# Ledger of designs, part 205: peptides against a protein of PDB entry 8PQO

Target 1, 252 residues: chain A of PDB entry 8PQO
Amino acid sequence: VLLKEYRVILPVSVDEYQVGQLYSVAEASKNETGGGEGVEVLVNEPYEKDGEKGQYTHKIYHLQSKVPTFVRMLAPEGALNIHEKAWNAYPYCRTVITNEYMKEDFLIKIETWHKPDLGTQENVHKLEPEAWKHVEAVYIDIADRSQVLSKDYKAEEDPAKFKSIKTGRGPLGPNWKQELVNQKDCPYMCAYKLVTVKFKWWGLQNKVENFIHKQERRLFTNFHRQLFCWLDKWVDLTMDDIRRMEEETKRQ

## One batch from the design tools (peptide; made by RFdiffusion4, then SolubleMPNN)

Design b1_p27_5_s2 (from b1_p27_5, 19 letters changed)
Fold by OpenDDE base, seed 5:
Structure b1_p27_5_s2 (fold): chain B 252 residues (1-252), chain A 27 residues (1-27)
Amino acid sequence: as target 1 above (252 residues)
Amino acid sequence: MLFNIMEYAFLIANLTINTSLLKKLLE
């Protein structure tokens, strides 16, 4: 098991982020080949547990059409079916990803707190001290081009180049986070994403768990670069607008 | 939150490229 807490600082408010995240998820989904192809929604309902209220979703991602033919031919039954259970109680979110074939030997858990700070809180997810001391905190800088793979880089999604017309935010220079504190007109937040990865196969555990973390980091980096650079597209949207976009995405 | 299915497909594909890893996944 490998745990890392990714901290993504953004020059947006927690309230703004709620809209921006939903927009960016919908938009990114549309932009990907196949869109929502292979996604089966089993459950989508409100929940309440221990004072936590939100929306619970259970989805199955059928990856048969998303992998090479030889992988599909060799994959055992259930290996290409990914279950995602998500509890969305913004500003808290939890996602649990499992696989039918690997069962208890595979787990990706992503727990996120969105806080109006600069990523300075320790153990925001309230882990036991013994567990927390083994968690690596990883800061993602959305303005740092060196954290982006060349194949993922797009100039129109570069926070170091983008300037929001509607808000005036950006571009984000090398010291943007430090300067943000002195900008009273610019809100900020941090997404604390605790990622737990379990790949319980002897000889492969460390390699695969580290690889998955690298991919998660890549995903978080690219996503939040997009989120910021799309600020002008979503900052004035209502929740009704977001709902319409989500419905359109589901129809693809 | 919606998991990026394409990224997961990428993950699976890369895991299967390595013959040794593929063998382990098929055990």
Scores: peptide ipSAE 0.029, ipTM 0.643, DockQ to the pose 0.336
Fold by OpenDDE base, seed 3:
Structure b1_p27_5_s2 (fold): chain B 252 residues (1-252), chain A 27 residues (1-27)
Amino acid sequence: as target 1 above (252 residues)
Amino acid sequence: MLFNIMEYAFLIANLTINTSLLKKLLE
């Protein structure tokens, strides 16, 4: 088991982020060739548990059509079915990913708190001390080009070059986080993403767990760079606007 | 759609596995 807490600092408010995230997910999804093919929604309903209210979703990703024929032919039954259970109670979110074949030997859990700070809180997910001491805190700087793979880099998605016309935010220089403290008119937040990865197969555990974390970090970095650089596209949208956009997308 | 969908979609689309690792995963 490998745990890391990724802290993504953004020059947006917690309330703004809710809109921006949903917009950016929808926009990024349009740019993907695979679309929603192979996704089965089993459950999509509101939930209330222990004072937490939100939306619960259970989805199955059928990967048979998304892998090479060689893999599909050799994969055991259930190996290409990924289950995703998500509890969205913004500003708190939890996602649990499992596989039918691997059962308890495979787990990806992503728990996110969105806080109006600069990533200074320790153990925001309230882990036991023994567990927390094994968690590596990883800061993602969306303005740091060195954290972006060359193949992922796009100039139009570079926070160090982007200037928001509507808000005046950006470009983000090397010391942008420190400068935020002195800018009373610029909101900021941190997404605390605790990622738990378990791949309990002898000889492959460390390799696969580290690989998954590497991909998660890559995803978080690229996504939030896009989110910020698309600020002018979503900052004036309301949650109702987002819901309407989602409904229109479902009809297509 | 929720961010969680894009999270795993990205992992699947960008997964690069060598032949040896792929064989082990299918065993």
Scores: peptide ipSAE 0.029, ipTM 0.664, DockQ to the pose 0.267
Fold by OpenDDE base, seed 1:
Structure b1_p27_5_s2 (fold): chain B 252 residues (1-252), chain A 27 residues (1-27)
Amino acid sequence: as target 1 above (252 residues)
Amino acid sequence: MLFNIMEYAFLIANLTINTSLLKKLLE
């Protein structure tokens, strides 16, 4: 089991991020191959648990059409079915990813708190001390080009170059985070993403767990760079606008 | 809601690109 807490600081408010995240997910999904294909939504309903109120979703990602034929032919039953259970109670979110074949031997859990701070809170997810001491805190700086793979880099998605016309935010210089505290007119937040990865297969545990974390970090980095650089596209949108976009994306 | 579709879609895409890793995950 490998735990890391990714802290993504953004020059947006927690309330703004709710819209921005949903917009960016929808927008990015349109740009991805097979956006909605192979996704089965089993459950999509409101939930209330322990004072937490939000939306619960259970999706199955059927990967049979997404893998090479030889993989599909050799894959054990259930190996190509990924279950995603998500509890969306913004500003708190939890996602649990499992696989039918691996069962208890595979787990990806992503728990996110969105806080109006600069990533300074310790153990925001309230882990037991013994567990928390094994969590590596990883800061993602969306303006730091060195954190972006060359193949992922796009100038139009570079926070160090982007300036929002609608809000005036950006570009983000090397010390943008430190400067935020002195900019009363610029909101900020941190997404605390605790990622738990378990892959209990002998000989592959460390490799796969580290690989998944590497991909998650890459994803979080690129996604939030996009989110910020798309600020002018979503900052004036309503949740109703987002819902319409989601429906349109589902139909693709 | 499409909240975390991109998170797993991205992961799956990268896994499928890495044939050797994908084979190990599925065998």
Scores: peptide ipSAE 0.029, ipTM 0.674, DockQ to the pose 0.217
Fold by OpenDDE base, seed 2:
Structure b1_p27_5_s2 (fold): chain B 252 residues (1-252), chain A 27 residues (1-27)
Amino acid sequence: as target 1 above (252 residues)
Amino acid sequence: MLFNIMEYAFLIANLTINTSLLKKLLE
């Protein structure tokens, strides 16, 4: 089991982020090949648990069409079916990913708190001390180009070059986070993403767990760079606007 | 239907898994 807490700081408010996240996910998904193909929604309902109220979703990702033919032919039954259970109670979210074939030997859990700070809180997810001491805190700086793979880099998605016309935010220089403290007019937040990865196969555990973390970090980095650089596209939208957009998409 | 950030992250993560690694996981 490998645990890391990714802390993504953004020059947006927690409330703004809720809109921006939904918009950016939708936009990014449109650009991906295959779209929602192979996604089956089993459950989508409100929930209430331990004082937490939100939306619960259970989805199955059928990866048969996403892998080469020879992989599909050799894959054990259920190996290409990924289950995602998500509890969305913004500003708190939890996602649990499992696989029908791996059962208890495979787990990806992502727990996220969105806080109006600069990533300074320790153990925001309230882990036991013994567990927390084994968690690596990883800061993602969306302005740091060195954290982006060359193949992923796009100039139009570079926070160090982007300046929001509507808000005046950006470009983000090397000391942008420190400068935020002195800018009373610019909101900021941090997404604390505790990622738990379990891959219990002898000889492959460390390799796969580290690989998954590497991919998650890459995704978090690229996504939030996009989110910021698309600020002018979503900053004036409301949650009602997003809901309408989602409803319109469902009707198509 | 729209993806949430976790759905997107997982989808991209799985799609970026190389054939060699995926083969090892499935054999």
Scores: peptide ipSAE 0.031, ipTM 0.679, DockQ to the pose 0.187; fails the geometry check

Design b1_p27_5_s3 (from b1_p27_5, 18 letters changed)
Fold by OpenDDE base, seed 2:
Structure b1_p27_5_s3 (fold): chain B 252 residues (1-252), chain A 27 residues (1-27)
Amino acid sequence: as target 1 above (252 residues)
Amino acid sequence: MLFGIMEYAFLIANLTVTTTLLEKLLK
């Protein structure tokens, strides 16, 4: 098991982020070929548990059409079905990813707290001390180009170049976080993403767990760079606007 | 409604990454 807490600082408020996240997810999904294909929604309902109230979703990603034929032919039954269970109680979120074939031997859990700070809180997820000492804190700087793979880099998604017309935020220079503290009119937040990866196969555990973390970090980095650079597209939207957009997309 | 897909959508969409991951799962 490998645990890392990714801390993503953004020059947006917690309330703004809720809209921006949903918009950016939708937009990113549209830009991907085959988006929605092979996705089965089993459950989408409100939940209430232990004082946590939100929306619960259970989706299955059928990857049979997303892999080469030889992989499909060799894959054990259930190996190409990925289950995603998500609890959205913003500003707290939890996602659990499992595989039918691997069962308990495979787990990706992502627990996120969105806080109006600069990523300075320790153990925001309230882990036991013994567990917390094994968690690596990883800061993602959306303005740091060195954290972006060359193949992922797009100039139009570079926070160091982007200037928001509607808000005046950006571009983000090397010391943008330090400067942000002195800007009372600019909101900020941190997404604390505790990622737990379990791949219980001897000989492959460390390799696969590190690989998955590498991909998650890549995803978080690229996504939040997009979220910020798309600020002018979503900053004036309301949650109701987002809901309408989702409904319209579902009808198509 | 679309919440949750962010965590894995990028990985699923990236065929190279997905294939590599699945190959590891098959070993």
Scores: peptide ipSAE 0.033, ipTM 0.698, DockQ to the pose 0.179
Fold by OpenDDE base, seed 1:
Structure b1_p27_5_s3 (fold): chain B 252 residues (1-252), chain A 27 residues (1-27)
Amino acid sequence: as target 1 above (252 residues)
Amino acid sequence: MLFGIMEYAFLIANLTVTTTLLEKLLK
């Protein structure tokens, strides 16, 4: 098991991020080849547990059409079905990803707190002290081009070049995070994403767990760069607007 | 809401990453 806490600081408010995240997810999904094809929504309902109220979703990703033929032919039953269970009680969110074949031997858990700070809180997810000692805190800087792979880089998604017309935010210079403290007119937040990766297979555990973390970091970096650079597209949207976009995406 | 879908959608969309991961899962 490998745990890392990714801290993503953004020049947006916690309330703004709720809209921006949903917009960016919907937009990214539309831009991906195949869109929502192969996604089965089993459950989508409100939940209440231990004082936490939100929306629960259970989805199955059927990957049979997303993998090469030789993989599909050799894959055991259930190996190409990925289950995603998500509890959205914003500003707290939890996502659990499992596989039918691997069962308890495979787990990706992503727990996120969205806080109106600059990523300064320690152990925001309230882990036991012994467990927290083994968590690496990883700061993602959306303005740092060196954290982006060349193949992922797009000039129109570069926070160091983007300036929001509607809000006046950006571009983000090298010291943008330190400067936020002195900018009373610019809201800020941090997404604290505790990622737990488990791949219980002798000889491959560390390799696969590190690989998955590398991909998650890449995802978070690129996604939040997009979210910020798309600020003018979503900052004036309502939650009703977002719901309409999601329904349109489901139909594609 | 489609919250959370992006977490694994990135891996699904990247065939190279997905294939490598699945090959390891299949032993």
Scores: peptide ipSAE 0.033, ipTM 0.698, DockQ to the pose 0.186
Fold by OpenDDE base, seed 5:
Structure b1_p27_5_s3 (fold): chain B 252 residues (1-252), chain A 27 residues (1-27)
Amino acid sequence: as target 1 above (252 residues)
Amino acid sequence: MLFGIMEYAFLIANLTVTTTLLEKLLK
C-alpha cells in the first residue's frame, strides 16, 4: 500500500472551485473520444451518514470496447470491469476504485478536502499517527512547466501565460503562491487529495503502485491547469448551467 | 453527476500506457 497526499493550490475560492471542477470535468469528458462509452450507472442517489450529506454514485466502467482485441482476449473474466464508488459531499469527496477480478488485491482510494488555505494543514484527513507518518505530501504547482510532460503541454492551458479577463487573475509567475498572500482580493484554496493505492500482487506491488501514483499526479496536474485556464469560461456559470452541461455530456 | 469521470477519461486518453500495463499484468 502506498499513500501520498497531493496538495494542489489554486487562486480560486472553495465555492468557485465547486463550479469550476464540475465544468472542467464535463469539458474534459467531451474532449475525450469515447469518454462516456461503456459506463453503467448502478446507483446515483443522495446519502447521509454520520453528519455527512452528499451524492453517492456507483458506476461500472466496461473497458472491453476500449482495449485492443488481444488485451480483451487475454483478460480474465471481470478484469476489464472497473467499479467506481464515489461520495460527493463537497467540500469533501471520496472515490473508491476497484476491479472485479482483482477484488481485495486492488484499490485506488482518493479522498479530497477542499480548504481555503495554502496547503498548510497537516493530516487534514485525520489518519492515525502511525499511518500519517508514512504519507508523503506532494505539492503540485500548476504554474511549474517542469511538472508537465511535453506531450501534455498546451500553451492555452499554461497558467504561467494565462490572464483571466473576468477576474484579472494570472499569469502565475514562479512565486505566485507567495505573492498571493499579499493579494487581498484574490481568493485561494488547496485541494488535499489523499491517494491510497493498493496493488497486492507479489513482485509487482511497488512498481504498479508507484506507476498509478505517477498517473494520478499527472492527471491532477493537467486537470487543474485546465481548470484555472478555463476560469473565464466557468466563473459566471451557475450550478444549473453545470447540470445542463452534464446532461448534454451524458447524451454523447 | 459526472463526479469521478475524470479518472476514466484519463485512462482512455492514455490507453496505450494502460494497455501496456494490462498486458504485463495479464501475462
Scores: peptide ipSAE 0.031, ipTM 0.691, DockQ to the pose 0.190
Fold by OpenDDE base, seed 3:
Structure b1_p27_5_s3 (fold): chain B 252 residues (1-252), chain A 27 residues (1-27)
Amino acid sequence: as target 1 above (252 residues)
Amino acid sequence: MLFGIMEYAFLIANLTVTTTLLEKLLK
């Protein structure tokens, strides 16, 4: 088991982020080839449990059409079905990813708190001390180009170049986070993303767990760079606007 | 509705990454 807490600081408010996240997910999905293909939604309903109230979703990603033929032919039954269970009680979110074939031997859990701070809180997810001491804190700087793979880099999605017309935010210089503290009119937040990865196969555990974390970090970095650079596209949207966009995305 | 899809969408969209991951899962 490998745990890391990714802290993503953004020059947006917690309330703004709720809209921006949903917009960016929808937009990113449209931009990806076959984004909605092979996704089955089993459950999408409100939930209330232990004082937590939000939306619960259960999705299955069928990867049969997404993998090469030789992989499909060799894959055991259920190996190409990925289950995603998500509890969205914003500003708290939890996602659990499992596989039908691997069962208890595979788990990806992502728990996120969105806080109006600069990533300074320790153990925001309230882990036991023994567990917390094994968690690596990883800061993601969306303005740091060195954290982006060359193949992922796009100038139009570079926070160090982007200037928001509607809000005046950006571009983000090398010391943007420190400068933000002195800018009373600019909101900020941190997404604390605790990622738990379990791959319980002898000889492959560390390799696969580290690989998955590398991919998650890459995803978080690119996504939040997009979210910020798309600020002018979503900052004035309502939740009703987002719902319409989601419906359109489902049809593609 | 689309909440959560981004956690795995990146891996699904990238065929090379997806293949590498699945190869590891099949060992």
Scores: peptide ipSAE 0.031, ipTM 0.689, DockQ to the pose 0.191

Design b1_p27_5_s4 (from b1_p27_5, 17 letters changed)
Fold by OpenDDE base, seed 1:
Order: C-alpha cells, then sequence, then structure tokens
Structure b1_p27_5_s4 (fold): chain B 252 residues (1-252), chain A 27 residues (1-27)
C-alpha cells in the first residue's frame, strides 16, 4: 500500500472550484476517445452519515471496448469491470475504485478536502499518527513547467503565460503562491488529495503502485493547469449551468 | 452523470494500468 497526499494550490475559491472542476472534466473528457461510453450507473442516491451529507454513486466501467482486442480476449472474467463508489459531499469527496477480478488485492482511493488555505494544514484527513507518518506530501505547482512532461506541455495551458480577462488573475510567476498572501482580492484554495493505492500482487506491488501514483500526479498537474487557463470559460457559470450542460451531453 | 476530477482521474488511471499490465502479463 502506497499513500501520498497531493496538495494542489489554486488561485480560485472553493466555491469557484466546484464549478470549474466539473466544467474542466467535461471538457477534458471530450478530448478522450472513450468519454462516458461503457458506464453503468447502479446507484445514485443521497446519503447522510456522521454529519456528512452528499450524493452516493455506484458505477461500473466496462472496459471491454476500451482495451486492445487481444487483452479483451485473454483477460479473466471480471478483470475489465471496474467498480467506482463515490461519496460526493463537496467540499469533501471520497472515491473508491475496485475490480471484480482482483477483489481485495486492488484498491485505489482518493479522499479530497477542498480548503480555503495555501496547503498548510497537516493531516487534514485525520489519519492515525502511525498512518500519517507514512504519507508523503506532494505539492503540485501548476506554474512550474518543470513538473510537466514536454509531450504534455501546451502554451495555451501554461499558467505562467495565461491572464484571465474576466478576473485579472495570472500570469503566475515563480513566487505566485507567496504573492497570494498579499493579494486580498484574489481567492485561493488547496485541494488536499489523499491517494491510497493498493496492488497486492507478488513481485509487482511496488512497481504498479508507484506507476499509478505517477499517472495520478501527471493527471492532476495537467488538469489543474487546464482548469486555471480555462477560467474565463467557466467562472461565470453556475451549478445549474453545469447541470444543463451535462443533460445536453447525455442526449448526444 | 456527474464526473468530478477524482472520478475522472480514477477512470483514466485504471484504464491505463489495466491495459498496460494485462498487455505485459499476456506477452
Amino acid sequence: as target 1 above (252 residues)
Amino acid sequence: MLFNIDEYAFLIATLTVTTSLLAKLLE
């Protein structure tokens, strides 16, 4: 089991991020060949537990059409069915991914707190001290080009070059995070993402777990660079607007 | 169907790992 807490600081408010992330996910998913195809929604209902109120979803991702033919033909039964259970109680979110074939030997969990701070809170997810001792904190700086692979870099998605016309935010210089403290008119937040990866397979555990974390970090980095650079596209949208957009997408 | 970044990230990561791992194991 490998745990890392990714801290993503953004020059947006917690409320803005709720809209921005949904818009950006929708936009990013359009660029992916698959989209929402092969998704089966088993459960979609409100929940309340220990003061936490939100929406619970259980979805199955059928990956048979998303993998090469030889993989589909040779994969064990259930290996290409991914179960996602999500508890969405923004600003808190928990997502758990499991696989029918791997059962308890495979787990990816992301627990996210969105806080109006600069990533200064320690153990925001309130882990036991012994567990927290083994968590690596990883800071993602969306303005740091060195954290972006050359093949992923796009000038139009570079926060160091982008300036929002609607909000005036950006470009983000090398010391943008420190400068935020002195800018009372610019909101900021941090997404604390505790990522738990378990892949219990003899000889492959460390390799796969590290690989998954590497992919998650890459995705979070690129995504939030996009989110910021798309600020003018979503900053004036409401949650109702997002819901309408989603309904329109479902019809297509 | 609401997809937040965590749900989307898991989908992409799982797809990538599953495809790569299975391909390697079946070589």
Scores: peptide ipSAE 0.395, ipTM 0.832, DockQ to the pose 0.208
Fold by OpenDDE base, seed 5:
Structure b1_p27_5_s4 (fold): chain B 252 residues (1-252), chain A 27 residues (1-27)
Amino acid sequence: as target 1 above (252 residues)
Amino acid sequence: MLFNIDEYAFLIATLTVTTSLLAKLLE
């Protein structure tokens, strides 16, 4: 099991992020091959637990159409069915991924707290001390080009070059986080993403677990660079606007 | 229904890992 807590600091408010996140996911997913194809929603209902209120979803991702034919033909039964259980109670979110074939030998969990701070809170997810000492904190700096693969880099998605016309935020220089504290008119937040990866196959555990974390970090980095650079596109939207966009997309 | 970033991340990451891993394991 490999745990890392990714801390993504952004010059947006927690409330803004709720809209921006959903907008940016929708935009990003349009460019992905297949999009939501192969997604089966089993459960979608509100939940209440220990004062936490939100939406619970259980989805199955059928990957048969997403993999090469030879993989589909040779894959064990259930290997291409991924189960996702999600508890969405913004500003808190929990998502759990399992696989029918791997069962207890495979787990990916992301627990996210969105806080109006600069990533200074320790153990925001309230892990036991013994567990917390094994968690690596990883800071993602969306302005740091060195954290972006060359093949992923786009100038129009570079926070170091972007300036929001509507808000005046950006561009983000090397010390933007330190300078942010002196800008009373600019909100900020941190997404604390505790990622738990378990791949219990002898000889492959460390390799696969590290690989998954590498992919998650890459995605978080690129996504939040996009989110910021798309600020002018979503900053004036409301949650109601997002809901309408969802309904319109479903009808198409 | 729209995905949040974590759900989207899982979809993309799992797809990538599953495809790559299965390809290697089946060789």
Scores: peptide ipSAE 0.384, ipTM 0.829, DockQ to the pose 0.198
Fold by OpenDDE base, seed 2:
Structure b1_p27_5_s4 (fold): chain B 252 residues (1-252), chain A 27 residues (1-27)
Amino acid sequence: as target 1 above (252 residues)
Amino acid sequence: MLFNIDEYAFLIATLTVTTSLLAKLLE
């Protein structure tokens, strides 16, 4: 098991981020072919648990159409069916991924708290001390080009170059986080993403777990750079606007 | 329902890992 807590600091408010992330996911997913195909929604209902109130979803991702034919033919039964259980209670979210074939030997869990701070809280997910000492804190700086792979870099998605016309935020210099503290009119937040990866397969555990974390970090980095650079596109939108956009997309 | 970033991240990561691992196992 490999645990890392990714801390993504953004010059947006917690409330703004709720809209921004949904918009940005929708926008980013347009570049992915077959985004909705193969997704089966088993459960979509409200839930209440221990004071936590939100929406619970259980989805199955059928990957048979997403892999080469020979892989599909040779894959073990259930290996291409991924289950996602999500508890969306913004500003808290939990997502759990499992696989029918691997059963208890495979788990990816992301637990996210969105806080109006600069990523200074320790153990925001309230782990036991013994567990917390094994968590690596990883800071993602969206303005740091060195954290971006060359093949992923796009100038139009570079926070160090972007200037928001609507908000005046950006560009983000090397010390943008320090300077942000003195800018009373600029909100900020941190997404604390505790990522748990479990892959019990002798000889491959460390390799796969590290690989998954590498992919998650890469995605989080690129996504939040996009989110910030797309600020002018979503900052004036409301949650109702997002819902309308979703419905319109479904009709097409 | 629209995906949040965590759900989207899982989708992309799972696709990448699954295809990569299966390919290696079948070599």
Scores: peptide ipSAE 0.386, ipTM 0.829, DockQ to the pose 0.209
Fold by OpenDDE base, seed 4:
Structure b1_p27_5_s4 (fold): chain B 252 residues (1-252), chain A 27 residues (1-27)
Amino acid sequence: as target 1 above (252 residues)
Amino acid sequence: MLFNIDEYAFLIATLTVTTSLLAKLLE
């Protein structure tokens, strides 16, 4: 089991991020193979547990059409069916991924707290001390180009170059986080993403677990760079606007 | 909503990992 807590600091408010996140996901998914196709929603219902109120979803991602033919042909039964259980209670979210074939030997869990701070809280997910000491805190700096793979880099998605017309935020210089403290009118938040990866396969556990974390980090980095650079596209939207947009998309 | 960033991240990561892992295991 490999745990890392990714801390993504953004010059947006927690409330803004709720809109921006959903907008950016929708936008980013348009050009990705990983989208609505092959997604089966088994459960989608509100829940309330231990004071946590939100929406619970159980989805199955059928990857048969998303993988190369040789993989599909040789994959064991159930290996290409991914189950996702998600508890969306913004500003808290929990997502659990399992696989029919691997069963208990495979788990990816992301627990996210969105806090109006600069990523300074320790153990925001309230892990036991023994568990917390094994968690690596990883800070994602959306303005740091060195954290972006060359093949992923796009100038139009570079927070170090972007200037928001509507908000005046950006560009984000090397010391943008420090400077943010002095900008009273600029909101900020941190997404604390505790990512738990378990892959129990002798000889491959560390390799696969690290690989998954590497992919998650890559995605979080690129996504939040996009989110910020798309600020002017979503900052004036409301959650109701997002819901309407989603409904309209479903009707197409 | 369809999915948030974490759900989307899982979708993309799962696609990548599944494809890569299975490809390596089958080589």
Scores: peptide ipSAE 0.390, ipTM 0.832, DockQ to the pose 0.189

